Peptides against a protein of PDB entry 5TDY. Designs and how they scored, part 27

Target 1, 88 residues: chain A of PDB entry 5TDY
Amino acid sequence: EKKIDGRRKAAVLLVALGPEKAAQVMKHLDEETVEQLVVEIANIGRVTPEEKKQVLEEFLSLAKAKEMISEGGIEYAKKVLEKAFGPE

## One batch from the design tools (peptide; made by RFdiffusion4, then SolubleMPNN)

Design b2_p15_3_s1 (from b2_p15_3, 5 letters changed)
Fold by OpenDDE base, seed 5:
Structure b2_p15_3_s1 (fold): chain B 88 residues (1-88), chain A 15 residues (1-15)
Amino acid sequence: as target 1 above (88 residues)
Amino acid sequence: MSPEEIAEIIKEWLK
């Protein structure tokens, strides 16, 4: 497992969410952070399936830790993500 | 999850 830079993780997640949802998320970030993330997204290049999987798993782990979702929700989310994104 | 909650996770990654 490769260590992924925090800015890269954020960019990968935002791209995975799609432009509409990403825009909603970024409304809750300060302007400077948004500018930085836009640059990261612009230079994201290729996102490997491994990176995407790692980012989404860490995302779900943190969401669970913050009690944003239940364990059952994590398993459900994994199934949804598998079908929605799958192979590109 | 709400967009705000997702943003909070992103903030954690950016620390």
Scores: peptide ipSAE 0.726, ipTM 0.953, DockQ to the pose 0.751
Fold by OpenDDE base, seed 2:
Structure b2_p15_3_s1 (fold): chain B 88 residues (1-88), chain A 15 residues (1-15)
Amino acid sequence: as target 1 above (88 residues)
Amino acid sequence: MSPEEIAEIIKEWLK
């Protein structure tokens, strides 16, 4: 598994969420971070299926670790995010 | 999960 840069992971996630949802998320980030991520998103280029999968898995892992989602909610969250990332 | 919670995960990635 290839290690993905944190900024890259964030950009991939935000793009998958769509502009409306991404904007809501970014409201909770500091101005400098937002600016950095906007640039990263603008230069995201091609996102491979493997990157999408890895970002999703890492997202769910952290969400679980931070108790943001229950065990039962993991599969649901996975499907929601899979829909956001689009079919692969 | 909320946009705020998603943002917290992003913050972790950016550490």
Scores: peptide ipSAE 0.748, ipTM 0.953, DockQ to the pose 0.685
Fold by OpenDDE base, seed 1:
Structure b2_p15_3_s1 (fold): chain B 88 residues (1-88), chain A 15 residues (1-15)
Amino acid sequence: as target 1 above (88 residues)
Amino acid sequence: MSPEEIAEIIKEWLK
């Protein structure tokens, strides 16, 4: 798989969450980081299904590692995020 | 997941 830049991963995720949810998330980031991510979002262009899949997988992996979701909750979280990304 | 928790994951990506 192709390595995705961290800033791009974040941008892909934020776009998938939608503007309202993304705004809530970015409130917890420092001002300079937010400015950088806004630029990334503005220049996101086309997001491939491969990128979407990879971002989702890495997100779930980290969420699990940080015990933000239980083992049994992974599949549910996956469905929610997949819906946010939209079907191909 | 809360917005704060999601932000923490993003912070990891940005390290």
Scores: peptide ipSAE 0.748, ipTM 0.953, DockQ to the pose 0.756
Fold by OpenDDE base, seed 4:
Parts: structure tokens; sequence; C-alpha cells
Structure b2_p15_3_s1 (fold): chain B 88 residues (1-88), chain A 15 residues (1-15)
């Protein structure tokens, strides 16, 4: 797999969450970080299926490592988030 | 996951 820039990963995730949820998430980030991510989102351009998949996998991996999600919920979470992205 | 938990993962990516 290709390495994705951290800011790019964050932007892809935030867009996938939708504006309402993304706004809630960004309330927990410092002002400078929010400004940087807004720029990344504004210039996100095209997000490939591979990028979406990789970002989701890395997200779930970290979530599991931090015990934010159970092992049994990984596959379910994938399906839920895929629905959030919407069909191509 | 809560918005705060999601933000923690984003912070990790930005390190």
Amino acid sequence: as target 1 above (88 residues)
Amino acid sequence: MSPEEIAEIIKEWLK
C-alpha cells in the first residue's frame, strides 16, 4: 500500500463523516489544526476507492488498539462507514 | 465512537 499523508487521511475521514459529525470532531482539536484541516478538506479533490479503504482500515486499526471498538465490531463498523461514504 | 475518540485518532495521524 502507498503511504498517505496524515493530513490527507484526516481530511478523507472528516469528509466521510459528513459536515455535522466532522464539526463535532473538530471541536476537540486546537484552532491551528482545525484551520489546517479545513484547507485540506477544501482541496481534497478526488478521493480514490483505495484511499478510502486504506483510511478506514487505519482508522479501525487505531480505534481497536485504543480499545475504542471491540474486535467483533470491526466488520460491522466497516459496513456502516462504507454506507456513510455512499456508493460510487 | 464519540467525536472526542475520533479526534484522538486524528491527532495521532498528525504527529
Scores: peptide ipSAE 0.741, ipTM 0.953, DockQ to the pose 0.750

Design b2_p15_3_s2 (from b2_p15_3 with S3P V9I E15K)
Fold by OpenDDE base, seed 1:
Structure b2_p15_3_s2 (fold): chain B 88 residues (1-88), chain A 15 residues (1-15)
Amino acid sequence: as target 1 above (88 residues)
Amino acid sequence: FSPELIAEIIKEWLK
């Protein structure tokens, strides 16, 4: 699989979260970081299903490690995508 | 997922 840089991962995740949730997240980031991510999102272009999958899988892995959630994996990631964008 | 947790992960990605 292709390596995705951190800025791209963050942008992909934020788009996948939807505007409302993304805004909530950004309130916990410093101003400079927010501006950077806004630019990344504005220039995100096409996000492939593969990128979405990679980003969400990594996110879930890290989230499980930090929060000890019982649910995770690609199936959960797909549910997140479905809620954010609807069925493709 | 809490916004705080998500933000933490994003911060890690941006390091």
Scores: peptide ipSAE 0.744, ipTM 0.955, DockQ to the pose 0.738
Fold by OpenDDE base, seed 5:
Structure b2_p15_3_s2 (fold): chain B 88 residues (1-88), chain A 15 residues (1-15)
Amino acid sequence: as target 1 above (88 residues)
Amino acid sequence: FSPELIAEIIKEWLK
């Protein structure tokens, strides 16, 4: 598993969410951060299935840690990814 | 997931 820097993770997640949801998320960030992320998204290039999976799994783990979901872990994350995005 | 939650996680990644 390759380490992904934070900016890259954020960009991958936002792209995966789609423009409408991403816009809603960005309303909760300061303007400087938004500008930074927009640049990252613009230069995201190709997102590998491995990167996308890794980012979403980490996201779910962190969401669980914040007590927003009762189910979690890598196995649950895999189920979510399979249902939401299917095979690439 | 709420936009707020997602934003908070992104903030953590950007630290």
Scores: peptide ipSAE 0.733, ipTM 0.955, DockQ to the pose 0.787
Fold by OpenDDE base, seed 3:
Structure b2_p15_3_s2 (fold): chain B 88 residues (1-88), chain A 15 residues (1-15)
Amino acid sequence: as target 1 above (88 residues)
Amino acid sequence: FSPELIAEIIKEWLK
C-alpha cells in the first residue's frame, strides 16, 4: 500500500466524516492545527478509494488501541471497515 | 467515536 503523510491522512478522515462531524472534531484542536487542516482540506483534490480505506483502517486501529477495547491491529480494523461500509 | 477521540488520533498523525 502507498504511504500517506499525516497531514493528508487527517484531511482525508475529516472529509470522510462530513462537515458536521469534522467541525466537532476541529473544536478539540488548537487554532494553529485547525488552520493547517483547513488548508489541507481545501487542497485535498481527489481522494481515491484506496486512500480512504487505508486511512479509515488506520484510524480504527488507533482508536481500538487507545480505548483498549480489543486485541489485534490492522486486520481487526479491516474487519470493522468491511462490516460498516462494505468493499469499495 | 467521540470528537475528542478522533481529535487525539489526528494529533498523533500530525506529530
Scores: peptide ipSAE 0.736, ipTM 0.955, DockQ to the pose 0.785
Fold by OpenDDE base, seed 2:
Structure b2_p15_3_s2 (fold): chain B 88 residues (1-88), chain A 15 residues (1-15)
Amino acid sequence: as target 1 above (88 residues)
Amino acid sequence: FSPELIAEIIKEWLK
């Protein structure tokens, strides 16, 4: 598994969400952060399926943890991802 | 997931 920097992860996630949802998310970020992320998205280039999967798995894991839904990490996130998007 | 929650996760990634 390749390590992805935080800025890249954020850009990949925002692109995956689509422009409307991404815009909603950015309303909760400060102006400078929004500007930085817009630039990052503009320069995102090619996103591999592996990158996308990795980012979404980490996102789901962190989201689960923050919502205190239940215990579990990447393994659970992977199962959710597989059900939602199919095997990658 | 709420936009707020997503934003919080992004903030963590950007630290």
Scores: peptide ipSAE 0.737, ipTM 0.955, DockQ to the pose 0.805

Design b2_p15_3_s3 (from b2_p15_3, 4 letters changed)
Fold by OpenDDE base, seed 5:
Structure b2_p15_3_s3 (fold): chain B 88 residues (1-88), chain A 15 residues (1-15)
Amino acid sequence: as target 1 above (88 residues)
Amino acid sequence: FSPEEIAEIIKEWLK
């Protein structure tokens, strides 16, 4: 498994969420961060299934650590999110 | 996940 830099992970996640949800998310970030992420998204290029899977997995792992989810485990949550197009 | 919750994860990734 290849390590993905934070900016790349964020960009991949935002694209996966879609423009509507991504816009809502970015309202909670400072202006400079938003500008940085927009640039990353513009240069995202191809996102492989492996990258998307890894990003979602890392997202869920951190979300669990922050007690944002409690549905028994990461694996279950991952299956639900994968079928719903993203970590919404 | 709420937009705020997702944003918090992103902030962590950007540290």
Scores: peptide ipSAE 0.743, ipTM 0.956, DockQ to the pose 0.792
Fold by OpenDDE base, seed 4:
Structure b2_p15_3_s3 (fold): chain B 88 residues (1-88), chain A 15 residues (1-15)
Amino acid sequence: as target 1 above (88 residues)
Amino acid sequence: FSPEEIAEIIKEWLK
């Protein structure tokens, strides 16, 4: 699979979450980072199904590593995210 | 996932 730029991954995720949830997330980021991501979102263009899948997988991988979800909850979380994309 | 948890992941991606 293709390596996705970190800024791109973040932008894809934020767009998937929707503007309301994305805004809540960005409240936890510094001003410079927010400005950077807003630019990325504005120029996101087409997001392929492959990119969406990869971003989701990488998100879940890090979430697991940070103990946000248990090993047994990975598949469930994956299905929820694939269906709803965001509300987690 | 909470907004704070999601932000943690994003911060990691931006390192």
Scores: peptide ipSAE 0.760, ipTM 0.957, DockQ to the pose 0.786; fails the geometry check
Fold by OpenDDE base, seed 1:
Structure b2_p15_3_s3 (fold): chain B 88 residues (1-88), chain A 15 residues (1-15)
Amino acid sequence: as target 1 above (88 residues)
Amino acid sequence: FSPEEIAEIIKEWLK
């Protein structure tokens, strides 16, 4: 498994969320970070299925660690997020 | 996940 740069992971996630949801998320980030991520998104190129899977898994891992979701709900959440192309 | 929660995780990735 290839390690994905943090900026790349964020860009992949934001693109998967769609422009409306991504915009809502970025409202919670500082201006400099937003500018950096916009550049990353603009230059994202092709996102492989492997990258998408890895980003999702790492997202869920951190979500669990931060107690945003119960451990028992991780597997179900993973399936839902994969189907929806991003967290709802 | 709320936009704030998603942003929180992104912040972690960017540390």
Scores: peptide ipSAE 0.769, ipTM 0.958, DockQ to the pose 0.786; fails the geometry check
Fold by OpenDDE base, seed 2:
Structure b2_p15_3_s3 (fold): chain B 88 residues (1-88), chain A 15 residues (1-15)
Amino acid sequence: as target 1 above (88 residues)
Amino acid sequence: FSPEEIAEIIKEWLK
């Protein structure tokens, strides 16, 4: 429903992934981006269930658009992520 | 998803 800022989405996702996985992800980002996201994570505050759901859905949408997963794979991935709340 | 793939999505969000 509500549009989420890109930085916010990234922060929510990274926190959901956990520190270990998040660190691995950030190794693929430039130094400036990492610094920005670390600050965003530090100020993330409360993440609502609605935000978490929306972030995952938007993630899957882009993953689909970039052909990282097939059409049928999206539904399966969504179910898996609903339990773990952390795409990989 | 691999860390690289996840990072790719994040990069899009930050554009």
Scores: peptide ipSAE 0.770, ipTM 0.958, DockQ to the pose 0.768; fails the geometry check

Design b2_p15_3_s4 (from b2_p15_3, 5 letters changed)
Fold by OpenDDE base, seed 4:
Structure b2_p15_3_s4 (fold): chain B 88 residues (1-88), chain A 15 residues (1-15)
Amino acid sequence: as target 1 above (88 residues)
Amino acid sequence: MSPEEIAEIIKEWLS
């Protein structure tokens, strides 16, 4: 497993969410952070299936740890997000 | 998950 930079993980997630949802999320980040992430998104290039899978799993792991989703909801959330990423 | 909750995870990645 390759270590993914935090900025890269965030960019991958935001792109997967789509521009509208991503914008809603970034409203909760400070201006400097938003500027940095916009640059990362602009230069995201190719995102491998492995990166997508890793980002998704790390996202769900943290969401679970923060009790944002239940144990039983992990599989469902995974399917929803995988569809958002798109098959490639 | 709410946009705010997603942002919390992103903040964690950037910390």
Scores: peptide ipSAE 0.738, ipTM 0.952, DockQ to the pose 0.736
Fold by OpenDDE base, seed 1:
Structure b2_p15_3_s4 (fold): chain B 88 residues (1-88), chain A 15 residues (1-15)
Amino acid sequence: as target 1 above (88 residues)
Amino acid sequence: MSPEEIAEIIKEWLS
């Protein structure tokens, strides 16, 4: 698979979450990081289905590793995020 | 997941 830059992964996720949720998330990031991500989001361009899948997979993997999501909650989270990303 | 938890994952991606 094509490796995605961390900044791009973050931008893809934030766009998928929507402006309201994204704003809530970015409140927990430092100012410089927020500025960089805003630029990244502004220049996100087209996000391919492949990128969306990779971002989702990596997100769920890390969430699981950090015990932020249970095994039983993975499927639910996947559905929520897939809805956020929109159809392919 | 909370916004804070999501932010932690983003921080990981940016590290």
Scores: peptide ipSAE 0.747, ipTM 0.952, DockQ to the pose 0.756
Fold by OpenDDE base, seed 5:
Structure b2_p15_3_s4 (fold): chain B 88 residues (1-88), chain A 15 residues (1-15)
Amino acid sequence: as target 1 above (88 residues)
Amino acid sequence: MSPEEIAEIIKEWLS
């Protein structure tokens, strides 16, 4: 798999969440970070299925590590996300 | 996950 920089990962995730949810998330980030991410989102271009999968898998892995989600719920969460938002 | 928790993951990526 290809390495994805942090800014790109964040942008991919936020786009996948949709504008309303993304806005809720960004309320918890500092102003400068929000400005940076808005630019990244505006210039996100094409997101490959492989890239999206990689970002979501890392997201869930980190969530598990931080005890935000149980290990047993990871695969289920992936299915929920894909069903809710699907491919771009 | 809450929006705050999601934001913490993003902060991790940007750190």
Scores: peptide ipSAE 0.727, ipTM 0.953, DockQ to the pose 0.739
Fold by OpenDDE base, seed 2:
Structure b2_p15_3_s4 (fold): chain B 88 residues (1-88), chain A 15 residues (1-15)
Amino acid sequence: as target 1 above (88 residues)
Amino acid sequence: MSPEEIAEIIKEWLS
């Protein structure tokens, strides 16, 4: 597994969420961070299936660690996010 | 999970 930098992970996630949901998320970030992420998104290029999988896994892992999702909710979250990422 | 919670994870990635 190749390490993905945080900016890249965030950009991949935001693109997967779609512009409307991404905008809702970015409302909770400071202005400078938003600007940086917008640039990162603009230059995201190709996102490989491997990157999508890794970002999803790391997202869920961190969400679980922060108790944002229960163990039982992980599978549901996977399904929702997998739909957002789209099939390869 | 909420947009705010998602944002917190992003903040963690960027920290």
Scores: peptide ipSAE 0.745, ipTM 0.952, DockQ to the pose 0.738

Design b2_p15_4_s3
Fold by OpenDDE base, seed 1:
Structure b2_p15_4_s3 (fold): chain B 88 residues (1-88), chain A 15 residues (1-15)
Amino acid sequence: as target 1 above (88 residues)
Amino acid sequence: MLEELVKEAEKLLKE
């Protein structure tokens, strides 16, 4: 399995959510983070099906483990993005 | 929103 950069994981996730839902997530992020995410999305290039599967599988696993699927909603998505994109 | 992500992930996992 190829290692995927955390920032790229966040970009892949946002693209997978679609523009409307991605916008909803980004409304809960600070302006600086939003600007950085926009840059990452702009430079995302090609996302392979394997890469998309890997990213979504990882986030699904985390969501199930934390039991945040039904009640976590946007707050969970925010935390996921912060962990993936945040300071290393 | 997260539900849609889960649905997509499950779809991919079942392929």
Scores: peptide ipSAE 0.050, ipTM 0.570, DockQ to the pose 0.445
Fold by OpenDDE base, seed 3:
Structure b2_p15_4_s3 (fold): chain B 88 residues (1-88), chain A 15 residues (1-15)
Amino acid sequence: as target 1 above (88 residues)
Amino acid sequence: MLEELVKEAEKLLKE
């Protein structure tokens, strides 16, 4: 697998979810984080199918490993995205 | 909810 920057990873995830689903996640984030994510999304460029798959698999793996898919809900999703977007 | 987003992600992975 090619190494993907954490900031790019977050942008790829949100773009993959589509604007409607991405908005439902982002509305629970603080304004500063949202602004940062918007910048990353705006500069995402081309996303390959392989990159998209890698990012989504990592997201699913994290959610399942912690058994929090139906627990913690949006608050958990918020923490995951903030961690992924944070500095490497 | 997160469960809905996860289901959507799974669908995308299977495409």
Scores: peptide ipSAE 0.046, ipTM 0.556, DockQ to the pose 0.849
Fold by OpenDDE base, seed 2:
Structure b2_p15_4_s3 (fold): chain B 88 residues (1-88), chain A 15 residues (1-15)
Amino acid sequence: as target 1 above (88 residues)
Amino acid sequence: MLEELVKEAEKLLKE
């Protein structure tokens, strides 16, 4: 698998979720993170099917590994997205 | 909510 930048992964995920669901996630994020995500989404360019699949598989893997599929929905999404834009 | 997000992700993976 090709390595994908965390910021890009977050953008790909939100775009894949669609504008309605993406907005529901972002309304629970801090203003700075939202601004960063918006910029990243604006510069996402083309997303290949392979890249989309990789990002979604990673997201599902994390959710299953932590057994958090049925709990903390928005909070979990918040943590994932914050890590993508957090300190390197 | 996460269950819904996971469900959506799974749906997208199967498309």
Scores: peptide ipSAE 0.053, ipTM 0.567, DockQ to the pose 0.859
Fold by OpenDDE base, seed 5:
Structure b2_p15_4_s3 (fold): chain B 88 residues (1-88), chain A 15 residues (1-15)
Amino acid sequence: as target 1 above (88 residues)
Amino acid sequence: MLEELVKEAEKLLKE
């Protein structure tokens, strides 16, 4: 498993969500944070399927552990994973 | 719905 730094994880997550969903969520964040995220996305380069899977699974695991996301959010994340990598 | 995931991303950016 390749080590991914935190900033890259954030960028990978947002790119994986797609521009529409990413923008929708970022409307609830501070402007400065949004700008930081946009910069990270701009510098993301190529994201491999393996890296994308690793990041999404990590965030999903964290969210479940903290019970912070709605069931709908979990289901959405699962659908994103399914579209990207197939059913698992 | 996905705000908490983005909040985790925000935390990672600030680490």
Scores: peptide ipSAE 0.103, ipTM 0.662, DockQ to the pose 0.086

Design b2_p15_6_s1 (from b2_p15_6 with D1S Y2M V10Y)
Fold by OpenDDE base, seed 3:
Structure b2_p15_6_s1 (fold): chain B 88 residues (1-88), chain A 15 residues (1-15)
Amino acid sequence: as target 1 above (88 residues)
Amino acid sequence: SMFEKVVDAYLKVLE
């Protein structure tokens, strides 16, 4: 699979979360990062199944590594993202 | 990375 950069993955994730959740996420980021993400989101275009797969897999890996939330919380997030991406 | 920062932020939203 083609490796995608972090900015692209971030945009894919935020779009998948929807505008309401994306806005909540961006409240936790610095202004410069938000501005960069807005540009990436504006130019997201077509998101491939491979990109969705990479984003989901790396999200789960990072979430588990950080140990910030319970396993149940991670599982919930996984379900949310899978629903957001839709079946393919 | 930018992706890691976004993931970290989202995890905070989920808390």
Scores: peptide ipSAE 0.749, ipTM 0.955, DockQ to the pose 0.724
Fold by OpenDDE base, seed 1:
Structure b2_p15_6_s1 (fold): chain B 88 residues (1-88), chain A 15 residues (1-15)
Amino acid sequence: as target 1 above (88 residues)
Amino acid sequence: SMFEKVVDAYLKVLE
C-alpha cells in the first residue's frame, strides 16, 4: 500500500477529531508544528478510504504501544474516529 | 514524525 506522509496523516486525524479536540491537541505542540498542521488541514481536500484505514491502524498501534491509556480509552478513541470516517 | 507527535498529544488529552 502507498505510504502516507506523516503531515498528511496528522491532518486527517485532527479533522476527524473535530475542531474542539483538534484545538486541545494542538495546545500540546510547538508553534512551528501547529503552523505546519494548519496548512495541511487547510489543504486536506478529499480523504480516501485507504488514508482513513492507515491513519486508524497506525493510531491504534501507537496508542497501544504507549500503555499509558486504558483499553477502554483506546476503544473510545477508535469509535470516535470510525464514526468520523464513516463506513468503508 | 508529525503524526506521532499529534497522536502523543491526543493521548494526553484523553488522559
Scores: peptide ipSAE 0.748, ipTM 0.955, DockQ to the pose 0.724
Fold by OpenDDE base, seed 5:
Parts: C-alpha cells; structure tokens; sequence
Structure b2_p15_6_s1 (fold): chain B 88 residues (1-88), chain A 15 residues (1-15)
C-alpha cells in the first residue's frame, strides 16, 4: 500500500476529530502550519479506507510513545477516531 | 512531519 504524506494524514485526522476539537488542536500550532492544514482540509475530498487505517495506526503508535498522556486519554482518542471513520 | 505535529497538539488537548 502507498504511504500518504504527513499533510494528507493530518487533514484526515482533523476532519475526523470534528470542528470543535480540530480548532482546539490548531491553537497549539504555528500560523504557517495552520494555513497549510486549512488548504489540505479544504481539498480533502474522499478519504479511502487505506488512508483511515494508516492514520489510525500511526496515531496510536505516536500516542503510545507519549508517557505524559494517560492511558485513558489514548483509549478515548482511539474510540473517537474509530467512530468517526465508521465500521470497515 | 505535519502529522506528528498535529498528533502532538491533539494529545496536549487531551491532557
């Protein structure tokens, strides 16, 4: 399977989180990054099952590497994304 | 990467 670039994966994640959480996330990012993300989100189009799978897997990998994040928080995030992506 | 930055930001939101 083809690997997706970081900008595409970021857009997929933010859309899955919904507008409220996406806004909160972008408050932690620099202006240039936000501008780039807005463009990617605007042109996201259809998200493939492969993209959803890769985003979820890489998210979990990165999240588990963070020791300051509670296990409950990671589990919550996982459930949110799984619900957003739908059953596949 | 941009994805890593977004994930890091989201994890901060969850804290």
Amino acid sequence: as target 1 above (88 residues)
Amino acid sequence: SMFEKVVDAYLKVLE
Scores: peptide ipSAE 0.744, ipTM 0.955, DockQ to the pose 0.731
Fold by OpenDDE base, seed 4:
Structure b2_p15_6_s1 (fold): chain B 88 residues (1-88), chain A 15 residues (1-15)
Amino acid sequence: as target 1 above (88 residues)
Amino acid sequence: SMFEKVVDAYLKVLE
C-alpha cells in the first residue's frame, strides 16, 4: 500500500462526514490547522478507492485505541463513512 | 499528524 499524506487523509475524512459534521469537527481545531484543511478540501479532487480504504482503516484503528467512545459508536461511525464513500 | 488531530476532534463530536 502507498502511504497517504496525513493532510490528504484528513480532507478525505472531513468530506465523507459532510459539511455539517465537518464544521463541528473543525471547531475543535486550531486556526492554522483549519486553514490548512480548507485548502486540502478545496483541492481534494478525485478520491481513490485505496484512499477511502486507508482512511477508514486508520480511523477505526485510532478510534479503538482511544477507548473514548463505545464500540457501538465506532461501529456507527464506520457505517456512516462506508455509506458516504459509496460502494466500490 | 493532521489526520490524528481530525480523528481526535471527530471522536469528541461523537462523545
Scores: peptide ipSAE 0.748, ipTM 0.955, DockQ to the pose 0.722

Design b2_p15_6_s2 (from b2_p15_6, 6 letters changed)
Fold by OpenDDE base, seed 1:
Structure b2_p15_6_s2 (fold): chain B 88 residues (1-88), chain A 15 residues (1-15)
Amino acid sequence: as target 1 above (88 residues)
Amino acid sequence: SMFEKVVDAYLEVEK
Protein backbone atom coordinates (compact mmCIF):
# COMPACT_ATOMS: atom_id res chain seq x y z
CA GLU B 1 0.00 0.00 0.00
CA LYS B 2 1.10 3.55 -0.68
CA LYS B 3 2.36 5.36 2.38
CA ILE B 4 0.71 8.65 3.24
CA ASP B 5 2.44 11.39 5.19
CA GLY B 6 0.94 12.65 8.43
CA ARG B 7 -0.01 16.02 7.01
CA ARG B 8 -2.04 14.44 4.23
CA LYS B 9 -3.80 12.07 6.60
CA ALA B 10 -4.58 14.93 8.96
CA ALA B 11 -6.14 16.95 6.17
CA VAL B 12 -8.26 14.00 5.04
CA LEU B 13 -9.49 13.43 8.58
CA LEU B 14 -10.34 17.07 9.21
CA VAL B 15 -12.32 17.33 6.00
CA ALA B 16 -14.20 14.16 6.89
CA LEU B 17 -15.08 15.57 10.32
CA GLY B 18 -16.73 18.59 8.76
CA PRO B 19 -15.95 22.29 9.17
CA GLU B 20 -17.53 22.70 12.59
CA LYS B 21 -15.77 19.79 14.25
CA ALA B 22 -12.54 20.47 12.37
CA ALA B 23 -12.52 24.02 13.73
CA GLN B 24 -12.93 22.75 17.28
CA VAL B 25 -10.08 20.31 16.79
CA MET B 26 -7.71 22.90 15.37
CA LYS B 27 -8.23 25.13 18.40
CA HIS B 28 -6.09 22.62 20.28
CA LEU B 29 -3.18 22.94 17.86
CA ASP B 30 -0.40 25.50 17.67
CA GLU B 31 -0.55 28.26 15.09
CA GLU B 32 2.18 26.85 12.88
CA THR B 33 0.49 23.46 12.72
CA VAL B 34 -2.85 25.06 11.87
CA GLU B 35 -1.27 27.04 9.04
CA GLN B 36 0.22 23.88 7.58
CA LEU B 37 -3.09 22.04 7.86
CA VAL B 38 -4.97 24.84 6.14
CA VAL B 39 -2.61 24.54 3.18
CA GLU B 40 -3.02 20.76 3.10
CA ILE B 41 -6.80 21.02 3.26
CA ALA B 42 -6.86 23.62 0.50
CA ASN B 43 -4.85 21.28 -1.71
CA ILE B 44 -6.50 18.02 -0.69
CA GLY B 45 -7.89 17.36 -4.15
CA ARG B 46 -9.06 13.82 -4.73
CA VAL B 47 -8.95 11.39 -1.82
CA THR B 48 -8.43 7.82 -2.96
CA PRO B 49 -10.14 4.78 -1.45
CA GLU B 50 -6.76 3.64 -0.17
CA GLU B 51 -6.23 6.93 1.63
CA LYS B 52 -9.69 6.78 3.19
CA LYS B 53 -9.02 3.26 4.39
CA GLN B 54 -5.64 4.09 5.90
CA VAL B 55 -6.89 7.22 7.63
CA LEU B 56 -9.90 5.45 9.12
CA GLU B 57 -7.89 2.48 10.32
CA GLU B 58 -5.14 4.53 11.90
CA PHE B 59 -7.65 6.92 13.46
CA LEU B 60 -9.56 4.10 15.12
CA SER B 61 -6.35 2.45 16.24
CA LEU B 62 -5.04 5.61 17.89
CA ALA B 63 -8.39 6.47 19.47
CA LYS B 64 -8.77 3.02 20.97
CA ALA B 65 -5.18 2.96 22.19
CA LYS B 66 -5.65 6.12 24.22
CA GLU B 67 -8.95 4.88 25.66
CA MET B 68 -10.22 8.44 25.86
CA ILE B 69 -13.49 7.52 24.17
CA SER B 70 -15.97 4.83 25.11
CA GLU B 71 -16.73 2.00 22.72
CA GLY B 72 -19.91 3.80 21.78
CA GLY B 73 -17.94 6.92 21.01
CA ILE B 74 -15.58 4.99 18.79
CA GLU B 75 -18.48 3.46 16.89
CA TYR B 76 -20.03 6.88 16.47
CA ALA B 77 -16.80 8.32 15.11
CA LYS B 78 -16.47 5.39 12.75
CA LYS B 79 -19.95 5.96 11.38
CA VAL B 80 -19.34 9.67 10.91
CA LEU B 81 -16.14 9.09 8.97
CA GLU B 82 -17.55 6.28 6.88
CA LYS B 83 -20.52 8.42 5.94
CA ALA B 84 -18.26 11.32 5.05
CA PHE B 85 -15.99 9.16 2.93
CA GLY B 86 -18.92 7.50 1.22
CA PRO B 87 -19.28 3.90 0.16
CA GLU B 88 -16.89 2.41 -2.37
CA SER A 1 3.24 13.20 13.61
CA MET A 2 0.79 15.84 12.52
CA PHE A 3 -1.88 13.17 12.17
CA GLU A 4 -1.34 11.99 15.72
CA LYS A 5 -1.60 15.57 16.95
CA VAL A 6 -4.92 16.00 15.18
CA VAL A 7 -6.27 12.73 16.55
CA ASP A 8 -5.17 13.71 20.03
CA ALA A 9 -6.93 17.04 19.67
CA TYR A 10 -10.06 15.30 18.43
CA LEU A 11 -10.10 13.07 21.48
CA GLU A 12 -9.86 16.14 23.70
CA VAL A 13 -12.85 17.65 21.96
CA GLU A 14 -14.92 14.48 22.20
CA LYS A 15 -14.27 13.62 25.84
Scores: peptide ipSAE 0.718, ipTM 0.950, DockQ to the pose 0.733
Fold by OpenDDE base, seed 3:
Structure b2_p15_6_s2 (fold): chain B 88 residues (1-88), chain A 15 residues (1-15)
Amino acid sequence: as target 1 above (88 residues)
Amino acid sequence: SMFEKVVDAYLEVEK
């Protein structure tokens, strides 16, 4: 698989979450990080199926590893992202 | 990484 830049993955995830949820997420980030993400989102262009797959897989892996939410919450997030990415 | 920061932030929003 083609390696994806971390900034690119972050932008893909935020776009997938939708503007309202993405805004809520970015309120928890420092100003410098937000500025960088805004640039990445503005220039996201086409998101490939491979990028969507890698972002979803790594997101789920990180979320589970940190054990910050229940398994049900992880499953919910998975469904939201899968629907947001759309069918391929 | 920036991606991990975003994931952490998301988890804070959802919990």
Scores: peptide ipSAE 0.720, ipTM 0.950, DockQ to the pose 0.703
Fold by OpenDDE base, seed 4:
Structure b2_p15_6_s2 (fold): chain B 88 residues (1-88), chain A 15 residues (1-15)
Amino acid sequence: as target 1 above (88 residues)
Amino acid sequence: SMFEKVVDAYLEVEK
């Protein structure tokens, strides 16, 4: 599979979360990181199905590994993001 | 990575 830039993956995830949730997330990031993400989001253009798939899979993997939310929370997040990305 | 930072932030929001 094609390796996606970390900044690109971050931008894809934030866009998928929607503007309100993305804003909440970015409040937890340092100024420099936010500035970089804003640039990436502004230039996100078209997100391919492959990108969506990779971002979702890596997100779920990281979330589970960090064990910061319950399994139910992980499943919920998965459904929300899949719905946000669209059926395609 | 930047992606991991965003994921960490998301988890904090949803916690």
Scores: peptide ipSAE 0.718, ipTM 0.950, DockQ to the pose 0.706
Fold by OpenDDE base, seed 5:
Structure b2_p15_6_s2 (fold): chain B 88 residues (1-88), chain A 15 residues (1-15)
Amino acid sequence: as target 1 above (88 residues)
Amino acid sequence: SMFEKVVDAYLEVEK
């Protein structure tokens, strides 16, 4: 599989979360990181099915590993991302 | 990575 740049994955995730949630997330990031992400989001272009799959899988892996949210929260996030990406 | 930072931030939001 093709390796995806971390900044690219971040942009894909934020777009998939939707503007409301993405805004909340970015409030927890430092200014420099936000500025970099804005550039990546602005130039995101088309997101391939493989990118969507990799982002979702890695997101779930990281979220579960940290165990900072309930199982329900993880399932919610999964549903949000799957809905945003659409069936493929 | 930047991706991990975003995921961490998301977890803080949902915390």
Scores: peptide ipSAE 0.714, ipTM 0.949, DockQ to the pose 0.712

